Peptides against a protein of PDB entry 5T59. Designs and how they scored, part 189

Target 1, 112 residues: chain A of PDB entry 5T59
Amino acid sequence: TTPTMQSTSLLTEHLGYPPISLVDDIINAVNEIMYKCTNAMEKYLMQRNIIGKKDFSDEIKIGTAKLESLLENSVDKNFDKLELYVLRNILSIPSDLLEENRFRLLHHEKLV
Target 2, 90 residues: chain B of PDB entry 5T59
Amino acid sequence: EHIRFQRLVQVCNKALEESIRKLQSWEKIHECFPNYGQTREGIENLTVCQQQVIKLWSNLSRVEFDAIFHERSIEEKLNQLDDLINKARS

## One batch from the design tools (peptide; made by RFdiffusion4, then SolubleMPNN)

Design b2_p28_7_s2 (from b2_p28_7, 10 letters changed)
Fold by OpenDDE base, seed 2:
Parts: C-alpha cells; structure tokens; sequence
Structure b2_p28_7_s2 (fold): chain B 112 residues (1-112), chain C 90 residues (1-90), chain A 28 residues (1-28)
C-alpha cells in the first residue's frame, strides 16, 4: 500500500505529528551517534599516536576520516531504506480505510 | 494482533546492524591504518578501539531510539492504529 | 537528495517511483 496525502493527514491527526517527524528524529539521532563514535575513535587513537619513535598522527587522522566516510555511506543507504519502509508499510493506512465511511470512523474514535 | 511497532523495532535494528557492519570488519579497520597496524601496539590499540566503538554505537542507539519512541508515544499510537484497522475490518 | 525524492513520492502517492527507489537502494 502506498501512502497518500489523505493518509498522511489522518496519521498526523492520529499521531499528533507528521509521520516524517518520527523519521527525522531517528535520522538525526543516528547521525549524532555516528559522529560521536568517529570522534571517540579519533580521540582514542590520537592519545596513542606515538609508537616507539614514530608519530602516526597523520595516518590516524586520515584513517579515521576514511572510516567516517564508510560509516556515513552505510548509514545513508540503510536509513533511506528504513525511511521508505516506515512510510510505506508502518505509518500507512490501508486503502479500504481511506473510504469515506472508514474515515469517519477514525475521527469518531479519536473524539470519543 | 499488534504488528506495526514490532516491525518498526525490527527495521530500526536492521538498519543499525547493517550500518555498523563495515566497522565490524577487522580487515576494513586495518586497511585504514596500514602502517599503524604493522606495529604490535597499533594492532592492540585498533582492536580495543574497534570494540569500544561498536559498544558505543550499540549503547547510544538503544538509549536514543528508546527515548524517541517514548517521546513520540509510537508504540501506543501504532497499537491504536492496528486496533482501528482491525475494528474497521470487522 | 534521495530523502527528498522519497518524501515527494510518498506525498504524491507515486507507487511506481517508490518501487524504483527501492530497487535502486537494493542494488547499491
């Protein structure tokens, strides 16, 4: 079932917020977590940047940046999938409930 | 009877698990630090770092996502949606 | 952006577009 403007409106009324707001919260959270993780990694390794007589600071910075990029790409892809799935299959109303009689029922249930 | 919230949790977990998969690969980690990883101490540091990051990812995601779900009352709302759908079809 | 594309397709009820996006995501 594919969402419509009508279903979005009904869900917004039901949820108290637009469905995309939930997705936004999830996406924002995972992005924040992602950068906290990469920052922690860089800091941990930079505190251990000298081994023997060699300073690996530059390599650590470059390496951490590469890992960050890998993680960013993976997060973007997987959470795009998540957004699409959630909006289409979870935060959705079956077509039979979008009929006039069903629409009234939803409103009635909310008000009672 | 109530299926939507369970599916939400499942898809969130799947997205989180798939996202961190690259960092779970020692080979990928080592490739980013080719010279650092040639030292014994470097390997040890990278190993600990990898483990800590994965744990941090898991812990933070659990806490933050649970907070979101609570603040948005999404379990209750999705259960209500399931109930409304079932009622309408009865 | 892909996110914008998804949201616009959802708002428009464009099932065909959403299916195409899903296919693209699976191929990556």
Amino acid sequence: as target 1 above (112 residues)
Amino acid sequence: as target 2 above (90 residues)
Amino acid sequence: SRRKEIREAVAAGDAEKLDKIEEELEKE
Scores: peptide ipSAE 0.656, ipTM 0.953, DockQ to the pose 0.793
Fold by OpenDDE base, seed 5:
Structure b2_p28_7_s2 (fold): chain B 112 residues (1-112), chain C 90 residues (1-90), chain A 28 residues (1-28)
Amino acid sequence: as target 1 above (112 residues)
Amino acid sequence: as target 2 above (90 residues)
Amino acid sequence: SRRKEIREAVAAGDAEKLDKIEEELEKE
């Protein structure tokens, strides 16, 4: 079923926070992790930038930037998919539960 | 009976795995460092770097996501949601 | 942004829009 404003309200009450807050936490976390990884990679290689008599600093900077971009694009795509799936299929309430009687049940269960 | 949290974990893992897939490709890594990777020492450094980054990605994501799930009590909440739905349909 | 679009479609209960977004994501 497709989420609605009513679903969001009910889920917010149930969770104690809006569903999107969970998604935000996840996305923020992965972005932070992503940059930690790319930063670590750059630092590791920059500490090893000279091989023989050649300095590869510029190549390392460019290369790590390219990898970062690739990772960013992949993260964006895959976690957009995740967000959509979570909001649509996991943090969702079936339509039959949005009816008056079912709505009351959910509300009552939360309050009691 | 409880399916939502399992699905959440699954899709999180999938997203993480798919996201890091490009970095798991040695060919892709090497393409970014064409001259550096032509040296023996460069290859060694890139190999270690690749492995470390992938491990870091995996470890950090596990720790951080578990922390989020705990702080949000999401397993409990999703299980409760499953129970409510099942109860309503019974 | 796509994120905003997803959230708006979810809030609106627009299944058609969500389906379209899913299709777009799969094509990329």
Scores: peptide ipSAE 0.659, ipTM 0.953, DockQ to the pose 0.784
Fold by OpenDDE base, seed 1:
Structure b2_p28_7_s2 (fold): chain B 112 residues (1-112), chain C 90 residues (1-90), chain A 28 residues (1-28)
Amino acid sequence: as target 1 above (112 residues)
Amino acid sequence: as target 2 above (90 residues)
Amino acid sequence: SRRKEIREAVAAGDAEKLDKIEEELEKE
């Protein structure tokens, strides 16, 4: 079932917040986690940047940046999929409930 | 009976797992550190680093997502939604 | 952005657009 403005309103009333707010929380969280992970990786390796007599600091910085980019791209793709799925299939109201009579019933249930 | 919250958890886990998939590849890690990874110590460091990052990813995700779900009361709300839908269809 | 596109399509109830986005995401 495809979401509508009506379903969004009903869900907002039901949830106490817009459906996208949940998605925003999830997306923000994973982004924060992502950068914490990449930062931790860089710091760990930079503490171990010298092997023998060679300093690998530059390579580490470049390498961690590449990994960060790789992770960013993957996160973006997979959580775009998540957002789409959640909004369409989880935080959604079937069309039969969006009919006039069913809509009234939802409001009635909320008010009673 | 209640399916929406289960689906939410499933898709979250899937997204998290697929997102970290590239970092689970030793080949991808090594490619980013071609010379560093040619040394024994470098390999050891990268190995530990990889493992730690994956664990950090998993742990932080679990904690943060659970917190979000709790704060938003999403399990309860989705269960209620399922119940409403089922009732309407009966 | 893709996110914006998704949200706009959801708000508009544009099933066709959402299907296209899903297809694109699956191909990547």
Scores: peptide ipSAE 0.656, ipTM 0.953, DockQ to the pose 0.787
Fold by OpenDDE base, seed 3:
Structure b2_p28_7_s2 (fold): chain B 112 residues (1-112), chain C 90 residues (1-90), chain A 28 residues (1-28)
Amino acid sequence: as target 1 above (112 residues)
Amino acid sequence: as target 2 above (90 residues)
Amino acid sequence: SRRKEIREAVAAGDAEKLDKIEEELEKE
């Protein structure tokens, strides 16, 4: 079912944090990992920038930047999908639980 | 009975796998280093680099995501949510 | 941004908008 403001509030109470906070953690983590990967790649190749008598430093810098861009685009796309799916289908409460009686039950169980 | 956390793990893995797919392509890697990749040593270096990056991606993502899930107690919370839903529908 | 759009649609409970976003993402 599709999330609502009410479901967000209920989930926040249940989780102890807003649902988007989890998504933020995930996205922040993957972005950090992404840049660690690209940085490692650049450093590795820059230590091997000279082959024969030719210096490939400029090509390496440009090439790694291009790969970073490709990875960024892919990460953005795929984790947008993830965010949408998680918020819509995983961190969601079915409408039948959003009725007043069900709301009370959720609140009661938290207090007990 | 408990399905939400499983789905979370699945979609996370899918997103990670799809994200790194471009870097798994040797052609894409080589295209970024057209002259460097025309040398024997360059090819060797790129090959090792590609493998290391993919491994780093996989390892870091596993560790970091597991840490997030633990810190947020998300498995427990999602299981509880499943239980509440099932109880309400019974 | 798409992220902002997703979050706004979720907050609003706009199923139609979310469906459209999903379709757009799938087409890419």
Scores: peptide ipSAE 0.661, ipTM 0.953, DockQ to the pose 0.767

Design b2_p28_7_s3 (from b2_p28_7, 12 letters changed)
Fold by OpenDDE base, seed 1:
Structure b2_p28_7_s3 (fold): chain B 112 residues (1-112), chain C 90 residues (1-90), chain A 28 residues (1-28)
Amino acid sequence: as target 1 above (112 residues)
Amino acid sequence: as target 2 above (90 residues)
Amino acid sequence: SRRAEIRAAVAAGDAEKLDAIEKKLEEE
């Protein structure tokens, strides 16, 4: 089922918040986690930047930046897919419920 | 009967797992540190780092997502939605 | 952004556009 404006309104009433708010929370959380992970990685390696007599600080900085970019791209892709799926298939109302009598049912159930 | 919340959890887990997949590749990690990874100590450090990051990713995501689901009462709301749909179809 | 496109298509109920976005995401 494809979401519509009316389904969004109904879901907002049901949830107490717009469906996209849940998605926003999820995406914001994963982004925060992502940068915590990459920051931890960089700090861990920078504390171990000297092997023997060689300083690998520059390589570590470049390498961690590359990994961060790699993770960013993967997160963006996979959570775009997640957003699409959630909004389209989970936080959705089937077409048979998108009728006048069914709208009343949702309102009635909420008010009673 | 109740399927939407289960699906939500599943797709969240899938997204998290797929997102971290590349960091689980030793080859990808090593490629980012070509000279550092040529040393014994470097390999050891990268190995530990990789493991720790993956664990951190898993732990933080579990805690944060559970918190979100709780704050949004999403399991209850999705169960109610399932019930409404089932009721309408019966 | 892709995120904005998804949300716009959802709001508009544009199944065709959503299908296209989904297909593109799967092919990447």
Scores: peptide ipSAE 0.651, ipTM 0.954, DockQ to the pose 0.783
Fold by OpenDDE base, seed 3:
Structure b2_p28_7_s3 (fold): chain B 112 residues (1-112), chain C 90 residues (1-90), chain A 28 residues (1-28)
Amino acid sequence: as target 1 above (112 residues)
Amino acid sequence: as target 2 above (90 residues)
Amino acid sequence: SRRAEIRAAVAAGDAEKLDAIEKKLEEE
C-alpha cells in the first residue's frame, strides 16, 4: 500500500504530472487563502482601530499576527496529514499492478 | 466503484475544516485582542470579522480547489485509475 | 521540514517511517 518509485513513475505517466504537483497546488492554494484571510481581518480591524478615543492599532497588529500564527500552525499540521494520506492512499498503485505483466498493461492502455 | 476522487474531496474538506476550527473559537479570537475585546464596539467588530473570515475561507477554498481539480483533471484521472485497478483484479 | 520528510519517505517507500510520521501527526 506504500508508494514506490515505480508507482510514482507510473502515476506521473498516467496523470501527466508528478503526484506531488497536485499536493503542491493544494498547499500553495491554502497558504494563499490563509494570507488573504488574515490580511482581510487586519484591514477590517485597522479601519476600526479607534474606540472611545483609544487607538488599538498596535493591539490589532499583534493580535492578527497571533491569529495568523495559529492558523498557520493548524494549516501546516492538517495539510501535512493530507499530503501523507493522498500520497499513500489516493495516488497509489496496488502492488499487483506493479508486476511486469501489469506494468505492460498500463502502458498498453495508454498507447491504445 | 469510483472511490479515490471522493476520498480526495473528503480529506481536503476535512483539512480545511480542521484548519479553520481555531478561528471559530470566540475565546481564542478574544484572547488575541484582550483590551479591544473589552469594548462593546470591539466585540461587535471582532464578531463580524470572525464571521467574514470564515466565509472567505470557505468560499476561496471551494473556488481554488475546484480550479485545481479541474486543471489537473484529477477526477477523470482518479476514476481511470480506479477502473484500471478494478479491471486488473477482475 | 516535516513536508520534506514525508516526501522523502514516500520516495523511498519507507512504510515504517511514514507510519511513524502519521502517528506523530495524529498525536499532535
Scores: peptide ipSAE 0.652, ipTM 0.954, DockQ to the pose 0.781
Fold by OpenDDE base, seed 2:
Structure b2_p28_7_s3 (fold): chain B 112 residues (1-112), chain C 90 residues (1-90), chain A 28 residues (1-28)
Amino acid sequence: as target 1 above (112 residues)
Amino acid sequence: as target 2 above (90 residues)
Amino acid sequence: SRRAEIRAAVAAGDAEKLDAIEKKLEEE
């Protein structure tokens, strides 16, 4: 089923927050984790930037930046898929539940 | 009976797994450090770094996502939603 | 952005738009 403004309103009432707020939390978290990982990688390698008499600092900075970009692109794509799936298939209300009597049921159950 | 929360966990895990897949490729890692990775010490450092990053990714995501799910009471709310849907269809 | 597009389509209940976005995401 496809979400509607009505379903969003009902879900917001049920959850106590808009469905997109959950997705925002998830995406914000993974982005934070992503940059923690890439930062840790850069720091770890920069502490080991000299091998023999050669300084690999520049290569390390460029390499970690490339990996960060790859990870960013992958995160964006996969969590766009996640957002779409969650909003359409998990945080959704079937059409039969959007009927008048079913709509009342949702409100009634909340009040009871 | 209760399926929505299970699906949420599944798609979160899938997104996390797919996102980190490129970093799990040694070839991809090595390509980013072509000269550094030609040294013995460089290879060793990259190997440890790769393993640590993957572990960090896994551990942080588990902790943070569980915290989100708890703070949002999403399991309970999704179970209730399943129950409401099932009740409405009965 | 794609994220904004997804949210707009969800809010509008635009199934065709959402299907198109899904298709694009699967092809990438």
Scores: peptide ipSAE 0.651, ipTM 0.954, DockQ to the pose 0.816
Fold by OpenDDE base, seed 5:
Order: structure tokens, then sequence, then C-alpha cells
Structure b2_p28_7_s3 (fold): chain B 112 residues (1-112), chain C 90 residues (1-90), chain A 28 residues (1-28)
């Protein structure tokens, strides 16, 4: 099933917000979590940057940056897939409900 | 039956699990810290760090996603949508 | 961006475009 402008309007009315708003919340949340994780990792290791007589601060900064990039790429890919799936298959209205008679039923139920 | 909210939870969990997959690889972690990871203390620190990050990822995502779902009343709304669809098809 | 592309295709109801995007995502 593929969403349409009509289904988006109906879902917005039903949800009280546009479907993409839910996706935005999810994506914003995971991005915030991602940077909290990478920041925590860097801080933890930087507090342990000296082993013996050697300072590993530069390596830690570079290494954590690399891991952050890997995580960013993975998050972007997987949550793009999520967005596509949610908008197409979860937050969608089947075509049979978009017919005139059933469309009116949906609005009627909303008003009751 | 109600299926949409269950699917939402499933795809969210899948996205979270797949996203953290690279950090679950010790080899990948070690590659980012080649000299640091050659020391005993470095290995210990990286091990603890890896475990803590994965736990932090899991805990924060659970709390934040549940909060979003609650604030958006998405379970109720998706259940209602399922009911409307089933009613229309009956 | 890919996100913008997805949203544009959804708004347009372009099933073929969405299928193509999905395929690319699965191949990565």
Amino acid sequence: as target 1 above (112 residues)
Amino acid sequence: as target 2 above (90 residues)
Amino acid sequence: SRRAEIRAAVAAGDAEKLDAIEKKLEEE
C-alpha cells in the first residue's frame, strides 16, 4: 500500500498531528541518544588517556570520531528504512477505506 | 485484530539493534584504538566502555521511545485505525 | 537528502520511486 495526499490528511485528522511528526520525534530522539553515547565514550576514555608514561589522547579523539561516524552512517540507513516502512505500511490507509462511502464513515466515526 | 502498533515496536527495535551492531564488534572497536588496545589497561578500558555504551544505548532508547509513544498516544490511535479498517471490511 | 526524497515520494504517491529507494537501502 502506498500513501496519498488524501490518506495523509485523514491520518493527520485521526492522529491530531501529521504522520511525519511521529517519525521526526523518533529520529530526533535516536540522534540525541547517539551523540550522548559517543560523548560518554570519549569522556570515559579521556579520563583514562594515560597508560604508563604514554598519553593516548590523540588516538582516543581520532578513534571515538571514527566510531561516531560509523554509528551515524548506520543510524541514518536503518532509520531511513524505518521511516519508509512506517509511512508506507503502518501510518497508511488502505485504498478500500479511501472510497467515498468508507471515507464518510471514517469522518463520521471521528465526530462521534 | 490489532497489528500496526506491534509492527511499529518491531521495526523500531530492529532499527535500534541494527544501528548498534558495529559497536558490538570488538574487532571494530579495537581497530579504532590500535595502540591503546595493545596495552592491558587499554583493553580493559575499551571492554568496559563498549559494554557501558551498549547499555546506555538500550536504556535511553527504551525510555525515550516509550515517552514518544505515550505523548503521541500512538498505540491507541493505531488500534483505532485497525478497528476502523476491520469494520469497513466487514 | 534521502529523507527528503522519501518524503517527497510519499507525498506524491510514487510507489515506483519508493520501491527503488527501499531496494537501495536493502543493498547497503
Scores: peptide ipSAE 0.652, ipTM 0.954, DockQ to the pose 0.771

Design b2_p28_7_s4 (from b2_p28_7, 9 letters changed)
Fold by OpenDDE base, seed 2:
Structure b2_p28_7_s4 (fold): chain B 112 residues (1-112), chain C 90 residues (1-90), chain A 28 residues (1-28)
Amino acid sequence: as target 1 above (112 residues)
Amino acid sequence: as target 2 above (90 residues)
Amino acid sequence: SRRDRIREAIEKGDAETLEEIEKELEEE
């Protein structure tokens, strides 16, 4: 089933926060992790930038930037899928329970 | 009975696994460092780097996501949601 | 952004738009 404004309100009341806040936390976390990983990679390789007589600093910078871009694209895609799935299927109220009587029941349970 | 939190964990793991897939490819790593990777030392460094990054990704994601789930009490809340839905349908 | 489109569609209960976005994501 597809969520509505009504389901968002109910879930916000239940969770104590809007459903999108959880998704925001997840996405922010993975983005932070992503850049920590790419930064660590660059730093590690830059400490090992000279092999023999050659300095590979420029290649390392370009290469790590390429990997970062690849990772960014993959993260964006997969976590957009995650967001869609979570908001549509996990943090959702079935349509049959959005009827007036069922809606009242959910509110009542929270107040008791 | 309780299915929503399990699904959340599953889709999070799937997203993390799919996101790191490109970095798990040695060919893709080597492609980004074509000359550096032609040296013995370069190959060794890239190999270690790849392994460390994958481990870092896995470890950090586990710690951070668990922290989020705890702070948001999401397992409890999703279990309660499952219970409410099941009760309403009974 | 795609995220904004997803969230807007969720809030409006626009299943058709969500299906379209899902298709876009699968094609990338």
Scores: peptide ipSAE 0.722, ipTM 0.956, DockQ to the pose 0.766
Fold by OpenDDE base, seed 5:
Structure b2_p28_7_s4 (fold): chain B 112 residues (1-112), chain C 90 residues (1-90), chain A 28 residues (1-28)
Amino acid sequence: as target 1 above (112 residues)
Amino acid sequence: as target 2 above (90 residues)
Amino acid sequence: SRRDRIREAIEKGDAETLEEIEKELEEE
């Protein structure tokens, strides 16, 4: 069953926030973590940029940037998949519950 | 009986694991630092760096995601949703 | 963005669009 505007409204009422807000939190968190990781990597290597009197600073910066790009692409793809799955299958209401009688039940439970 | 929160945790873990997979490849790491990685000391530094980043990724994601789930009360809410659905179908 | 497309399809109940996006993601 695919969610609808009705299900979104019901879920928002149930959750106290729109379903997408949870997904936003997750995505924002992983992005923050991602950049913390890449930043840590760069800093660690830049503290160790000279080996045998050769300065590898430029290579380190370029290399770290490449890894960041790879990670960004992977994060984007995998968390788009996550978003789709969560919104479609987890934060969803089956169609049979969207009928009038079931709709009343959901509201009743909220009010009681 | 309660399945939605379990699924949420599973898909989050899967997304995190799949996302970090590229950094788990030593070959890919080395390719980004071709000259640096030709030195003994460079290899050592990259090895430690790789391990630390992976651990950092794992630890931060665990802490942050748990915080989100707590702040959003998502386990409770999803369990309630499961219960409502089951009740309606009974 | 892909995210926007997903969310729009969810709101509209557009299962076909979601399947297409899924396919796109799988092929990347």
Scores: peptide ipSAE 0.722, ipTM 0.956, DockQ to the pose 0.733
Fold by OpenDDE base, seed 1:
Structure b2_p28_7_s4 (fold): chain B 112 residues (1-112), chain C 90 residues (1-90), chain A 28 residues (1-28)
Amino acid sequence: as target 1 above (112 residues)
Amino acid sequence: as target 2 above (90 residues)
Amino acid sequence: SRRDRIREAIEKGDAETLEEIEKELEEE
């Protein structure tokens, strides 16, 4: 079953917030974590940038940037999948419960 | 009978695991540092760095996601949703 | 953005669009 505006409204009432707010929290969190990880990686390697007599600072900066981009792409893809799944399958109301009588019953139950 | 929260946790874990997959590849790491990784010391540093980042990823995600789930009371809300659905179908 | 497309499709109940997006995600 596919969610609708009606589902969103009902879920918002049930949750106390729109379903997308939860997803936003999750995505914002993982993005923050991602950049913390890449920053930590760069800092760690930059503290170890000289091997022998050669300075690898430029290579480290470029390399960490590449890894960051790779991670960004992966995060975007996988959490778009997550968002789709969550909104479609988890934070959803079955269509049979969106019928007029069922809808009223659910609404009534929430108000009581 | 309560399935939605379990699914949420599962898909979150899956997304996190798949997202970090490329960073778990030594080959990918090495490709980004081709000359640095040609040195013994460089390899050692990259190895430690890789391990630490993966641990950081896992730890931070656990803490942050648990906090989100708590603040949003999502387990309770999803359980209630399951109950409502099951009751309506009975 | 893809996120916007997903959310719009969810709001509209557009199952076909969601399936298309899902396909796109699997092909990346």
Scores: peptide ipSAE 0.721, ipTM 0.956, DockQ to the pose 0.763
Fold by OpenDDE base, seed 4:
Formats: C-alpha cells, structure tokens, sequence
Structure b2_p28_7_s4 (fold): chain B 112 residues (1-112), chain C 90 residues (1-90), chain A 28 residues (1-28)
C-alpha cells in the first residue's frame, strides 16, 4: 500500500504532526550525532598528533575528514532507506481504510 | 497485534548499525591514516579512538532516539493506529 | 534530492517512483 495525500492528512490529524516531522527529527538527530562523533575523533587524535619527532596534524585532519565523508555517505543512504520504509510501511494507512465507510473511523475516533 | 512501533525501532537500529559499520572496519580507519598508523603508538591511538567513537555513536543514538519517540508519543500513536486498522478489519 | 523525491512520491502515491528509488538505494 502506497500512501496518498489523503493518508497524510489523516495521519497528521492522528499524530498531531505530519509524518515527515518524525523522520526529520530522526535524520537531524543522527546527523548531529555523526558530527559529534567525528569531532570527538579529530580532537582525540589531535591531542596525540606528535609521535616521536613527527607531527601528524595534517594527516589527522585529512584522515578524519575522509572518515566523516565515509560516514556521511553511509548515513545518507541508510536513512533514506529508513525514510522510505517508515513513510511507506509504518506511517501509512491501508487502502481499504481509505474507503468512505472506513475512512470515517479515523475521524470519528478522533472526535470522540 | 501491535507491530508498527516495533518495526520502527527495528529499522532505526538497522540504519544505525549499517551506518557505523564502515567505521568498524579497521582497514578503512587505517587507510585514512597511512603514516600515523604505521607507528605503534599511532595504532594504539586509532584503536582506542575507534572504540570510543563507536560507543559514543551507540550511546548518543539511544538517548536521542528515545527522546524523539517520547516527545512524539510515537509508540502510543502507532499502537492506536494498529488498533484502528484491526478494528476496521474485524 | 532523493529525500525530496521520496516525499513527493509518498504524497502523490506514486508507487512506481518509490520502487525505482528503492532500487537505486539497493544498488548503492
């Protein structure tokens, strides 16, 4: 079953917010966490940037940036999959409930 | 009976696990620090760093996602949705 | 963006587009 504009409206009424708002919260959170992780990594290594007589600061900066990019790509892909799944399969109303007689159920329950 | 919230949690966990998998690869970590990782001390630092980041990822995601689910009352709302669907089909 | 395409397809009930996007995601 594929969601429709009608289902979105009904879900918004039921949830008190649009379904995409939940997804936005999730995606925003993971992005924030991601950057906290990469920042922590960089800081940790930069505090340990000198080994012997060599300063690895530049390599650390470049390396952490590469890891950040790697993580970003993975996060983007996996959470796009998540968004698609959630909006299509979790935050959805079966088509049979969108019929007139059953469509009233959601509205009726909300009003009672 | 109630399945939607469980599925939400499952797909969230899966997305988180799959996302961090690349950082769990020592090879991926090492290749980003080719010279640093050739030193004993560098390897030790990278190892600790990798472990700490993975733990941080896990802990922060748990706390933040739980907070989101609570603030959005999503378990209750999804359970209600399941109930409505089941009722309509009965 | 892919995110926008997903949301638009969801709103329109465009199952075919969603399937295409899903395929793209699996191939990455």
Amino acid sequence: as target 1 above (112 residues)
Amino acid sequence: as target 2 above (90 residues)
Amino acid sequence: SRRDRIREAIEKGDAETLEEIEKELEEE
Scores: peptide ipSAE 0.722, ipTM 0.956, DockQ to the pose 0.764

